# Peptides against a protein of PDB entry 4N78: the designs that were tried, part 87

Target 1, 186 residues: chain A of PDB entry 4N78
Amino acid sequence: HFQVICRLLGYQGIAVVMEELLKVVKSLLQGTILQYVKTLMEVMPKICRLPRHEYGSPGILEFFHHQLKDIVEYAELKTVCFQNLREVGNAILFCLLIEQSLSLEEVCDLLHAAPFQNILPRVHVKEGERLDAKMKRLESKYAPLHLVPLIERLGTPQQIAIAREGDLLTKERLCCGLSMFEVILT
Target 2, 155 residues: chain B of PDB entry 4N78
Amino acid sequence: MAELQMLLEEEIPGGRRALFDSYTNLERVADYCENNYIQSADKQRALEETKAYTTQSLASVAYLINTLANNVLQMLDIQASQLRRMESSINHISQTVDIHKEKVARREIGILTTNKNTSRTHKIIAPANLERPVRYIRKPIDYTILDDIGHGVKW

## One batch from the design tools (peptide; aimed at target 1 E172, target 2 I109 G110)

Design b2_p30_6_s3 (made by RFdiffusion4, then SolubleMPNN; from b2_p30_6, 9 letters changed)
Fold by OpenDDE base, seed 4:
Structure b2_p30_6_s3 (fold): chain B 186 residues (1-186), chain C 155 residues (1-155), chain A 30 residues (1-30)
Amino acid sequence: as target 1 above (186 residues)
Amino acid sequence: as target 2 above (155 residues)
Amino acid sequence: SPFGKPVGSAAELLRPLKEDEVIVTEPVVL
């Protein structure tokens, strides 16, 4: 599904969706979540001493449960605040999955373009074969497919310019070194 | 441009008119030949004259048709060439627009991106020995490194 | 052109063809 979304939206559509999601996340964080956090901070015990280790894990848990009883019993926290946090989480996951799907599409595009861009596939060298000889053979095999050099020889200056720009756009992809998800996390 | 205009406005219409005129002339020639044959005392001579006129008339019409056909073909070739040039221009514009749109789209999404912190964990400490510049064998970009990214979620 | 020049006017078509003017178009064997 995410692959289809990526194909349908393209870079621009993905950008728009991501921007809107970021706005929604920001609104949720700065609005309702912040308000609940402030309220929770007000009801938070001012002095929460670490219980003695002698009470064991159950006793420590019961201690914290007692200290946080008012917070745990806060019904709006469970209904509204947690829902908003789920929405934020879903938005983050959506962004992650979109980025992953986009990266896959970009990789596919790079792989499909590779024969035309003087990018040779990784050669599995069998035992006894010289890597250099295989590489030269592949270079020779794919040399006629090199689009930019072909157009540079046969094309008009305008066609050459377009071919170079197209080649550049084909090679430059987000997956090569950019992350959207890191921006979402900041 | 002048050639195409001349073909469209003068040569082809002129050739068509000449063919229509030839039809009228052929009818007159036929009438003449018929009457000449009926009235002539020497039927053999009249027949030979009719054959001569028929041959000449057919040759004339054939010439007119051939000339007109060639002019039409030339016109079509010029028009086809113009269409090809126009198509090339449209394609160039279309490609330019598409490239521009793609650049805009990439800028928009690019704003939402940061460089992947490739934690260069290991500073490849350049080994001190400047070994001879090994011919940079362009290692093919290992796209398989990306195969590990995203395989987990069969969605 | 294998075809002779068009005889222009009806009058030119009606003139007695001289034997030499009969362009026997050899059949262009295509």
Scores: peptide ipSAE 0.017, ipTM 0.597, DockQ to the pose 0.004
OpenDDE base, seeds 1, 2, 3, 5: peptide ipSAE 0.017, 0.013, 0.017, 0.012; ipTM 0.596, 0.602, 0.584, 0.585; seeds 2, 3 fail the geometry check

Design b2_p30_6_s4 (made by RFdiffusion4, then SolubleMPNN; from b2_p30_6, 11 letters changed)
Fold by OpenDDE base, seed 1:
Structure b2_p30_6_s4 (fold): chain B 186 residues (1-186), chain C 155 residues (1-155), chain A 30 residues (1-30)
Amino acid sequence: as target 1 above (186 residues)
Amino acid sequence: as target 2 above (155 residues)
Amino acid sequence: SPFGKPLGSARDLLTPLKEDEVIVTEPFVL
C-alpha cells in the first residue's frame, strides 16, 4: 500500500501530505495533549513514596492504584488523550513507512538507471580474481549504454540539455542522504 | 516553406489544369483521327497515324499524371517533415515542463528533509558464534497483518 | 541538488552493504 501511495503521490504529493501531517501533529501536541499533560501534572500526587517491599507485589500495586486513582478514573484521558496520542503515533508511523517505501522505490530507480549512468556496483570478486579487472570488464560492457555521452555525440543541444538534467534528476534521490523522518522527530 | 508554397499554389494546380486541358485536347485528337480515317484514300496510313497519336496521347497523359502524383507526394513529404519537427518541439517543451515540475516537487519535499546523520553505528560485535546466516527468506511482507492494528478511517 | 540540500553519492547506496553493516531492522512487530 505504501509503495502504491508513493508512486501515486510522487514527491510533491508526499510533501503535501507530510506537511499537513506535521501541522496536525503540532496541533495535537501543542493543543489537546499539552492541556491534558498540564492537567495530569496538577493532579499528580506531589509525594509518591515507594511503599515497603514487605507488602508484596499486590500491595504495592494497590498502593499505586490508590495514589493514581484520580488519574486512572479520568475518563477523558482514556478516550481523548490516548486517542490523540494514537493519532500522533499513527502519523509518525505513516511518515516512517512512507519514507521507507519511497527509499525502496528510489533505490530501485537508481538500480535500473545505473547501467545507463556509468554507476557500477562493487561486484563480489571470487578468490583469485582482481577487482579492478572485473570492474574494467563491466565498465566496458556497459559503456555503450551510457545515455548522456551517447546523446552528447548524436543529439541536438536541446536534447543534450534535457539529457543532462534528466541524468541529474535520476541520480539525485532523497535516499542518498536526506531524511524526512528525522525532521518529524525534531 | 517556399517549395511547399510553390507546390500548393503553382505546381499542383498547374498539373491539374494540364490534365484538364489534355482531356480537351484528346477529344480534338480523336475527332481529327476519325475524320482523317474517313477522308483518307489510304486507310492503312490513316490507321497508323491514329495509332501514333494514340500512343503519344497516352504517354502524355501518363507523364502528366506521374508529374502531378510526384508533386503531391513531395508536398506530403514536406508536410510530414514539418509535423515531425513540430512534434519534436512539443516533446522538448513537454520534457522541459516535466523536468521543471519535478524540480519544484523535489524542492518542496526537500524542505521537509534533513541530512541523515550517519551515526557511526558502533560495531555490532558479532557474537562469537556465527549464527548460521538465516536464509533470507523473502517472506512477502504481508501488509494485511497491519490491517487490524490501525483504526483506519474507512474512507 | 534538486532537493536544495547536498546529497550523498548514489554509488554508496548501490554498494552492497558489507555483512557487518546490515542493520537488520527487525520488523517492529507491533
Scores: peptide ipSAE 0.076, ipTM 0.714, DockQ to the pose 0.300
OpenDDE base, seeds 2, 3, 4, 5: peptide ipSAE 0.000, 0.005, 0.005, 0.013; ipTM 0.643, 0.621, 0.647, 0.632; seeds 2, 3 fail the geometry check

Design b2_p30_7 (made by RFdiffusion4)
Pose (drawn by RFdiffusion4):
Structure b2_p30_7 (pose): chain A 186 residues (1-186), chain B 155 residues (1-155), chain P 30 residues (1-30)
Amino acid sequence: as target 1 above (186 residues)
Amino acid sequence: as target 2 above (155 residues)
Amino acid sequence: ETAEEVVEEVLETYSERAKENEFSTFKVPE
């Protein structure tokens, strides 16, 4: 699903959705969640020590049950507090997962562009062979596929300018050195 | 464009009217052969001149049509090439617009991004100078090596 | 394993090239 969502939305669609999810998270954190956090903070026990081991675990469980009774009995703790938090969590997960799908989408695009952009994989080296001397030979084999230099050789200035722009867009992807989940959290 | 204007404004309309002129001139020439036969004293001579005019009328109508047909074809060939150049230009404009729309989309998501500081190194990196193997040499105990440390006491 | 190495090498090349350009397509002009 996320893979399809990435393809259909593109960069502009994903960006707007992320911007809008930030507005939703802001609306919830500064809104209903904040209201209920302030309310439950008063219902909270002002102080609550951690009992020594001596008291034993069953007595500690009884102590926490008593100290946190009002939290345990709070009627809207699930239907509201947990629900709102779940929405915020899902919004964060969507941003993370959608970025991962986008990274996979970009890497595949780049793999297909590599033959037309003079990007060769490492080649096997036998005895008496130097990669320096061989990689250059392989580059000659795929020389007819190097798009930008071919258009600069036979193309019109208009075709050349358009080729340079398209080649730039093809080789520059977010997965080359950019990320978003960090900015989302910040 | 200049050859097209010449075809559209003069040579085609002109060659066309030259055909209309043939329409009117030939009906006159048909009457003349009839009259020249009637007035003619020599019926065989007047027939041979009618035949001459018939053959000439045929050669003329075929020439006028051929000339006009070549012009119409040249016009269509030129117009076909115009569409060919225009499509090429429209395609470049289209590619340019697509590049622009993509730049706008990438600028929009670029706001939500930062550098991912990732690097690549080796599993093990040996030091520039490996530790020299130090030979063992016996030396006596010396109770004076600390005399210069702090407030020593020499003996 | 070989496919993964190819993918890493291809991505490294694009990464170097993109860093040289400073990711200009994702930047807003002044």

Design b2_p30_7_s1 (made by RFdiffusion4, then SolubleMPNN; from b2_p30_7, 16 letters changed)
Fold by OpenDDE base, seed 5:
Structure b2_p30_7_s1 (fold): chain B 186 residues (1-186), chain C 155 residues (1-155), chain A 30 residues (1-30)
Amino acid sequence: as target 1 above (186 residues)
Amino acid sequence: as target 2 above (155 residues)
Amino acid sequence: SELEEIIEEILDQYSEIAAKNNFRTFQIPP
């Protein structure tokens, strides 16, 4: 499933796949689909007035069917054009699902990382308890898990540098405010 | 490094040779004691001399074995320490490479991203008052429940 | 749910951090 794909590919792999999909979509849209659209525009009736209501629904349908007969009878429309549109749709859906899956994975990672990075949720306070005291207790409880400060205190300069970089890479994720799918839709 | 070399080239081989020589010497001493006992008119004196030589010989051998063993242990400790240092260096390089790869990957995927324009569909309205009595005893957040889903902290 | 609220709060904090840094790790350095 998509989650496994995201885990396997990572950022680089996902980027490559997304780029290739975008190329495919672009190729389909600018190539075959565009050609069909142009052709359809050429055969489209220039003037299509609303038929008189007196003809009833069947008559109106027949009227439009007659006017669009050449388009409906265009065999390649149902086969090639619609197939390409389906492919585009599938590609878009694939991208969406990949992004959603990646976001879920990243959210999970962030949740796991939070205690180690001094990211603590606000705690509900029971009646009679002071919020400040509870938060202080919580901070004290998780303080030993703060990785970067710990390494800064005990580690070598090289370890500190790596820890800081790792911390940043852990903190910054796409789910925090970036979207790939929006780029695809533009 | 100099200490390790000295152990490998001088101390340990020297100790082994000394132990071997001691063995040879012990055989000579044993032969001497046996002959001395047989030839001596004073058997008691000969026996006492044998006891003295035996005690001295055993003490000497024990000392040599202990010294050799300690040198071998020291050698192994130094080697283990060297291996640990090498491992640390390799790990450092590996982490550096991984971070670099991640940075490259992020740049690549970043080209395909834009800022989210849509806010989250519905923000769970945080209760206005953080001090609202917890209706339910909130158990401490157990993050381990998510361990099967996430990859954890990447270093 | 309470869990959802916690998740949102954590994500909000990370989002703020990322926004402050302008997602620099995902940008091509100038």
Scores: peptide ipSAE 0.427, ipTM 0.773, DockQ to the pose 0.670
OpenDDE base, seeds 1, 2, 3, 4: peptide ipSAE 0.423, 0.417, 0.415, 0.418; ipTM 0.773, 0.771, 0.769, 0.769

Design b2_p30_7_s2 (made by RFdiffusion4, then SolubleMPNN; from b2_p30_7, 15 letters changed)
Fold by OpenDDE base, seed 5:
Structure b2_p30_7_s2 (fold): chain B 186 residues (1-186), chain C 155 residues (1-155), chain A 30 residues (1-30)
Amino acid sequence: as target 1 above (186 residues)
Amino acid sequence: as target 2 above (155 residues)
Amino acid sequence: SKEEEERKEILDQYSKWAKENNFSVFKIPP
């Protein structure tokens, strides 16, 4: 489903959606969540040390529950703050999934474009074969598919310019080393 | 362009007129042949003359039709070529615009990106000295300070 | 798999190229 969304939106649409999500997340974090966090920090126990292990897991849990009882019982925390946190979480998850889907799409594009852009994998050499000879054969096999050189040879100046721009746009992709999600996590 | 203009303004109209004139002429020839046959004492000669005129007339009409048809075909070929040139121009403009739009889109998304960093995993180490549990004194908390929060305030 | 390795090599070449060009399409080079 996310792949379909990425295909539908394209780079422009994804950018717009991501920008809006960032605004929403920022608004939630700097607004409601911040206020709740500040309030919670004020009422949080100043000293909350780990109880002795002799209390066991149930006893330790009860201890912390008792210390945080008033906070846990705060109705607005459950209804408003947790909902906002859920929204933030969903937004982050959405961004992650969009980026992953986009990366997959870009990878597919690059893999399909590779033979046309003189990007060839190294071939495994069997015993007794020369790597250089095999690579040369492979290059020769795919040489007629190199689009930009072909257009440079046969095309008009305008076509050549378009082909070069197209080649650039094909080669440079976000998956090559850029991340949007890391920006969101800052 | 000059050739197309000549075809449209002179050759094709001229061919149509010639064909029309040929039609009127054929009618005259037919009348002549009919009258000649009726008036001639030598019916065989008149018949041979009619055959000759018929053959000539058919040949002339065929020639005119062929010439006109070829001119029309030539006109269509020129027009088709012009349309192809126009299509090429439009395609070039369209591709240029699309490339530009794509570049704008990529710049826009680019501002939302940073270089990929490798995540470092850190092992969480438990503290060596567990602090003594401090008894918490329960104090009533006033939550009324949060009453104004959650009403969709735009910041 | 051999296929996965080939894919990786292709992608690495693209990545190297993009980095060398400083992602000029996405970023304004300094």
Scores: peptide ipSAE 0.426, ipTM 0.780, DockQ to the pose 0.475
OpenDDE base, seeds 1, 2, 3, 4: peptide ipSAE 0.421, 0.416, 0.413, 0.421; ipTM 0.779, 0.774, 0.776, 0.776

Design b2_p30_7_s3 (made by RFdiffusion4, then SolubleMPNN; from b2_p30_7, 17 letters changed)
Fold by OpenDDE base, seed 3:
Structure b2_p30_7_s3 (fold): chain B 186 residues (1-186), chain C 155 residues (1-155), chain A 30 residues (1-30)
Amino acid sequence: as target 1 above (186 residues)
Amino acid sequence: as target 2 above (155 residues)
Amino acid sequence: SKALEEIEEILEQFTKWSRENNFSTFRIPP
């Protein structure tokens, strides 16, 4: 599904969606969630001493339940705050999945473009074959497919410019060095 | 453009008129030949003259048709060439627009990206100012990085 | 495309022939 979304939206659509999601996340974090966190901090007992280990796990749990009783009973926290946190989580997850899907699409594009961009596939050398000979054979095989040199030889100046620019755009992909997710996490 | 205009406005219409006129002329030639044959004391000579006129007339008509056909073909070739040029121009514009749109899109998404190789610097990278040129890592794209992404298509 | 080329060749040959035989002028009998 995310792959289809990436294909449908393209870079621009993805950017728009992610920007809006980031705005929503920011709004949620800086607004409602922050407010709840501040409120919770005010209600939180200033001194939550770790109960002595002697009380055992059940006693410790009861102690914390008692200390957090007011927080647990805060109905708005359960409904609004947790919902907002879910929304933030979903947004982050969405961004991750979109980035992953986009990366896959970009990789596919790069792979498809490789023969036309003088990028030779990694050759698995079978036993008895010389790597160099196989590479030369592949180079010879794909040499006629090199688009930019071909257009430089046969094309108009305008076509050459477009070809170079297109080649550059084809080569320069986000997956090669850029991460959106890292920005989202910061 | 001037050649096409001459073909459309002068040569082709002129050729069509000439063909139409040739019909009238052929009738005149036929009438002349018939009368000449009837009135001539030397029927053999008259027949030879008739043959000559007939051949000339037919050849002339054929010439007119051929000339007109050539002019029409030339016109079509010019028009086809013009259309091809227009198509080429449109394609070029379309490609330019597409590239531009792609660049804009990449800039837009680029502001949402950071370099993967940037060390874990704890620094909350402030949203890249709008002006950050899409730092295209001009480094030779090491596609080997792609090997770890997804099910490596074993080519 | 091939048919057009053939037609063009025929027309060219005819044009040459017509020029060689001076058929460009329609002679009207007096």
Scores: peptide ipSAE 0.135, ipTM 0.575, DockQ to the pose 0.007
OpenDDE base, seeds 1, 2, 4, 5: peptide ipSAE 0.133, 0.124, 0.132, 0.132; ipTM 0.589, 0.579, 0.584, 0.592; seed 1 fails the geometry check

Design b2_p30_7_s4 (made by RFdiffusion4, then SolubleMPNN; from b2_p30_7, 16 letters changed)
Fold by OpenDDE base, seed 5:
Structure b2_p30_7_s4 (fold): chain B 186 residues (1-186), chain C 155 residues (1-155), chain A 30 residues (1-30)
Amino acid sequence: as target 1 above (186 residues)
Amino acid sequence: as target 2 above (155 residues)
Amino acid sequence: PEEEEIREEILEQYSKISAENNFSVFRIPP
């Protein structure tokens, strides 16, 4: 599903969605969640010492239950605050999954484009074969597929310009070293 | 452009007129041949003359039709070539616009990105010596020592 | 395993190209 979303939205659509999600998350964090955190800080016991070990596990539990009674009885915390936190979590997860899906799509595009852009993997040389000879053979095999040099030889100046720009757009991808998710976390 | 204009304004209309005139002329020739055959004492000669005129007239009409057809085909070829050039120009503009839109989109998403800290995938060299997990001998914590201290509710 | 290695090598080359260009397509030229 996320792959389909990435394909449908493209870079522009993903950017818009991410910006809106960031605004929503920011609004939730700086608004409702912040207010609840402040309220919780006010109702938290100022001095909570570890109860004496002599009270046993049940006694310690009752002690903490008593100390946190006001927090536990705060019904709005469970209904509103936790829901908002869930929404924030879902938004973050959505961003992560979109980025992962986009990265997979970009990687696929790059792998498909590689033969057309003179990006060739290193050939594993079997024992006794010359690496240089194999590489030359590989280069010769894929040389007719190099799009930009082909257009530079056969195309109009306008076609050459478009091909170069398209080549650059194909080569530069987010998966090559950029992260959106890291920005969301800071 | 001049050739197309000449075809549209002069050659094709002229060819159509010539073909129409040829039809009228064929009718006159047919009437002449019929009358000549009726009036001629030598029917065989009249028939041969009719055959000659018919052959000539048919050849003339065939020539006119062929010329007109070729001119129409030439006109269509020129128009098709013009349309292809126009299509190429439109496609070029469309591609330029699409590239521009893509660049704008990428700049927008780029604002939302930071450089990946290439965490050096430290090859977690699995330490060769998997230190045998120290079997945590869980000594059972005897909680009976706590039974004597607290006024806990005897359940 | 060979396919993964090939993939990694190709991606590394693209990463180098992008790094050399400082991701110019994604950045507003100063």
Scores: peptide ipSAE 0.431, ipTM 0.798, DockQ to the pose 0.628
OpenDDE base, seeds 1, 2, 3, 4: peptide ipSAE 0.431, 0.427, 0.425, 0.428; ipTM 0.795, 0.792, 0.791, 0.790

Design b2_p30_8_s1 (made by RFdiffusion4, then SolubleMPNN; its pose is not in this set)
Fold by OpenDDE base, seed 3:
Structure b2_p30_8_s1 (fold): chain B 186 residues (1-186), chain C 155 residues (1-155), chain A 30 residues (1-30)
Amino acid sequence: as target 1 above (186 residues)
Amino acid sequence: as target 2 above (155 residues)
Amino acid sequence: MSPLVEASKEAQKKREEEEKKKEELEKLLE
């Protein structure tokens, strides 16, 4: 599903969606969640010591339940605050999954474009074969597919410009060193 | 453009008119040949004249058809060339627009990005001492030691 | 530079500047 979304939206659509999600998350964090956190901090026991281990697990649980009774009984915490936190969590996960899916698509695009851009994978060399000879053979095999040099030789100035720009746009992808998710986390 | 216009406005219509006129003339020639043959005392001469006129008429019609056909073909070739040029221009514009849209999209998404912190891969310092893979002797964990601990259902 | 890389660098610079301003403000309040 996320792959389909990435393909459908493209960079423009993804950017718009991510921006809107960031706004929503920011609004939730700075608004409702912040207010609830402040309220919770006020109601939170100033001193909560660990009860003695001699009370056993049930006694310890009851102790904490008693200390947090006012918080647990705060109905709005469950209905509003936790819902908002869920929304924030979902937004973050959505962003992560979109970025991952986008990165996969970008990698695929790079791999598909590689033969046309003189980007050759390192070929596994069997014992006894010279890497250089194999690479040279591979280069020779794909040399006719080098798009930009081909267009530079045979194309019009306008075609050359378009080919160069297209080549640049093809090479420059987010997966090469950029992350949106890291921005979302700051 | 001037050549195409000449073909469309003058040469092809002119050729069609000439062909039509030729049809009318052929009818006249046929009538003449028929009458000449009937009236002539020398039927052999009249027949030879008819053959000559027939050959000439066929040659003229063939020429007119060929000329017209060539002009139509030339017109179509010019039009096809014009369409190809237009297509090329449209494609160029389309590609330029697409590249521009992509650049805009890249800027917008770029604003939302930061450099990936390549966590310095901790140099997996291969421990200098390749501890000989201690053959993990799977000592069977004897779980029977736990048999006496708890209300486990004796299966 | 590509539009993508350029936009990213500019955005990073802006975020760093905002963070510095925030730190300076926090120091003034202490």
Scores: peptide ipSAE 0.219, ipTM 0.763, DockQ to the pose 0.792; fails the geometry check
OpenDDE base, seeds 1, 2, 4, 5: peptide ipSAE 0.192, 0.203, 0.205, 0.215; ipTM 0.759, 0.760, 0.762, 0.765; seeds 1, 2, 4, 5 fail the geometry check

Design b2_p30_8_s2 (made by RFdiffusion4, then SolubleMPNN; its pose is not in this set)
Fold by OpenDDE base, seed 3:
Structure b2_p30_8_s2 (fold): chain B 186 residues (1-186), chain C 155 residues (1-155), chain A 30 residues (1-30)
Amino acid sequence: as target 1 above (186 residues)
Amino acid sequence: as target 2 above (155 residues)
Amino acid sequence: MSPLVEAAKEAQEKLEEEKKLEEELLKELL
């Protein structure tokens, strides 16, 4: 689903969605969540020490239930605050999954473009074969596929310009060094 | 442009008129040949003359048809060339617009990105026992696994 | 001579010239 979303939206659509999600998250955090957190801080016991271990697990649990009774009974916490936190969490997860999906698509695009851009993978050399000789053979094999040089030789000035720009756009992908998710986390 | 206009306005209509006139003239030639053959005392001569007129008339019609056909073909070639030029121009504009849109989109998404901090991977304290470098058998990354994910051309 | 016959002769001459031109063009392409 996320891959399809990435394909359908493209960079622009993803950007718009991410921006809107960030606005929503910001609104939730600075608004409702902040208010509930403030309220919770006010009702939270000022001194909550760990009970002695001698009370056992049930006694410790009852102690904390008693100390947090006002918080647990705060109905709006469950219905509103936790819902907003879920929404924030879902937004974060959505952003992560979109970025991951986008990165995969970009990597695929780079891989598909590689033969046309003179980006050759390091060939595995079997024992006894010279790496250099294999690489030269590979380069020679794919040399006719180099799009930009081909168009520079055969194309019009306009085609050359478009080819160069297209080549640049193909090479410059977010996955090469950029992260959206890191920005979302900050 | 001038050549196409000449073909459309003068040569092709002219050729069509010439062909029509030729039809009318052929009827006259036929009538002449018939009458000449009937009236001539020397039937052999009249026949040879008829053959000559027939051959010439056929040649004329063939020429007129050929000329007209060639002019029509030339017209079509010019039009096809014009269409190809227009198509090329439109394609260039379209590509330029698409590139521009893509650049804008990338700028927009770029604002939402930061450089991947290659955090210095914590010094993987090389375990004291250098496990023998497991011969990284580069399993050829089956990139075909990605074929279903990307827009790439399945080779 | 009927104007048609004259026109037919001229047309035949032109047709022969065009054929020669086509043959020459073909020879240049080969």
Scores: peptide ipSAE 0.022, ipTM 0.649, DockQ to the pose 0.004
OpenDDE base, seeds 1, 2, 4, 5: peptide ipSAE 0.022, 0.017, 0.021, 0.021; ipTM 0.647, 0.650, 0.653, 0.647; seed 2 fails the geometry check

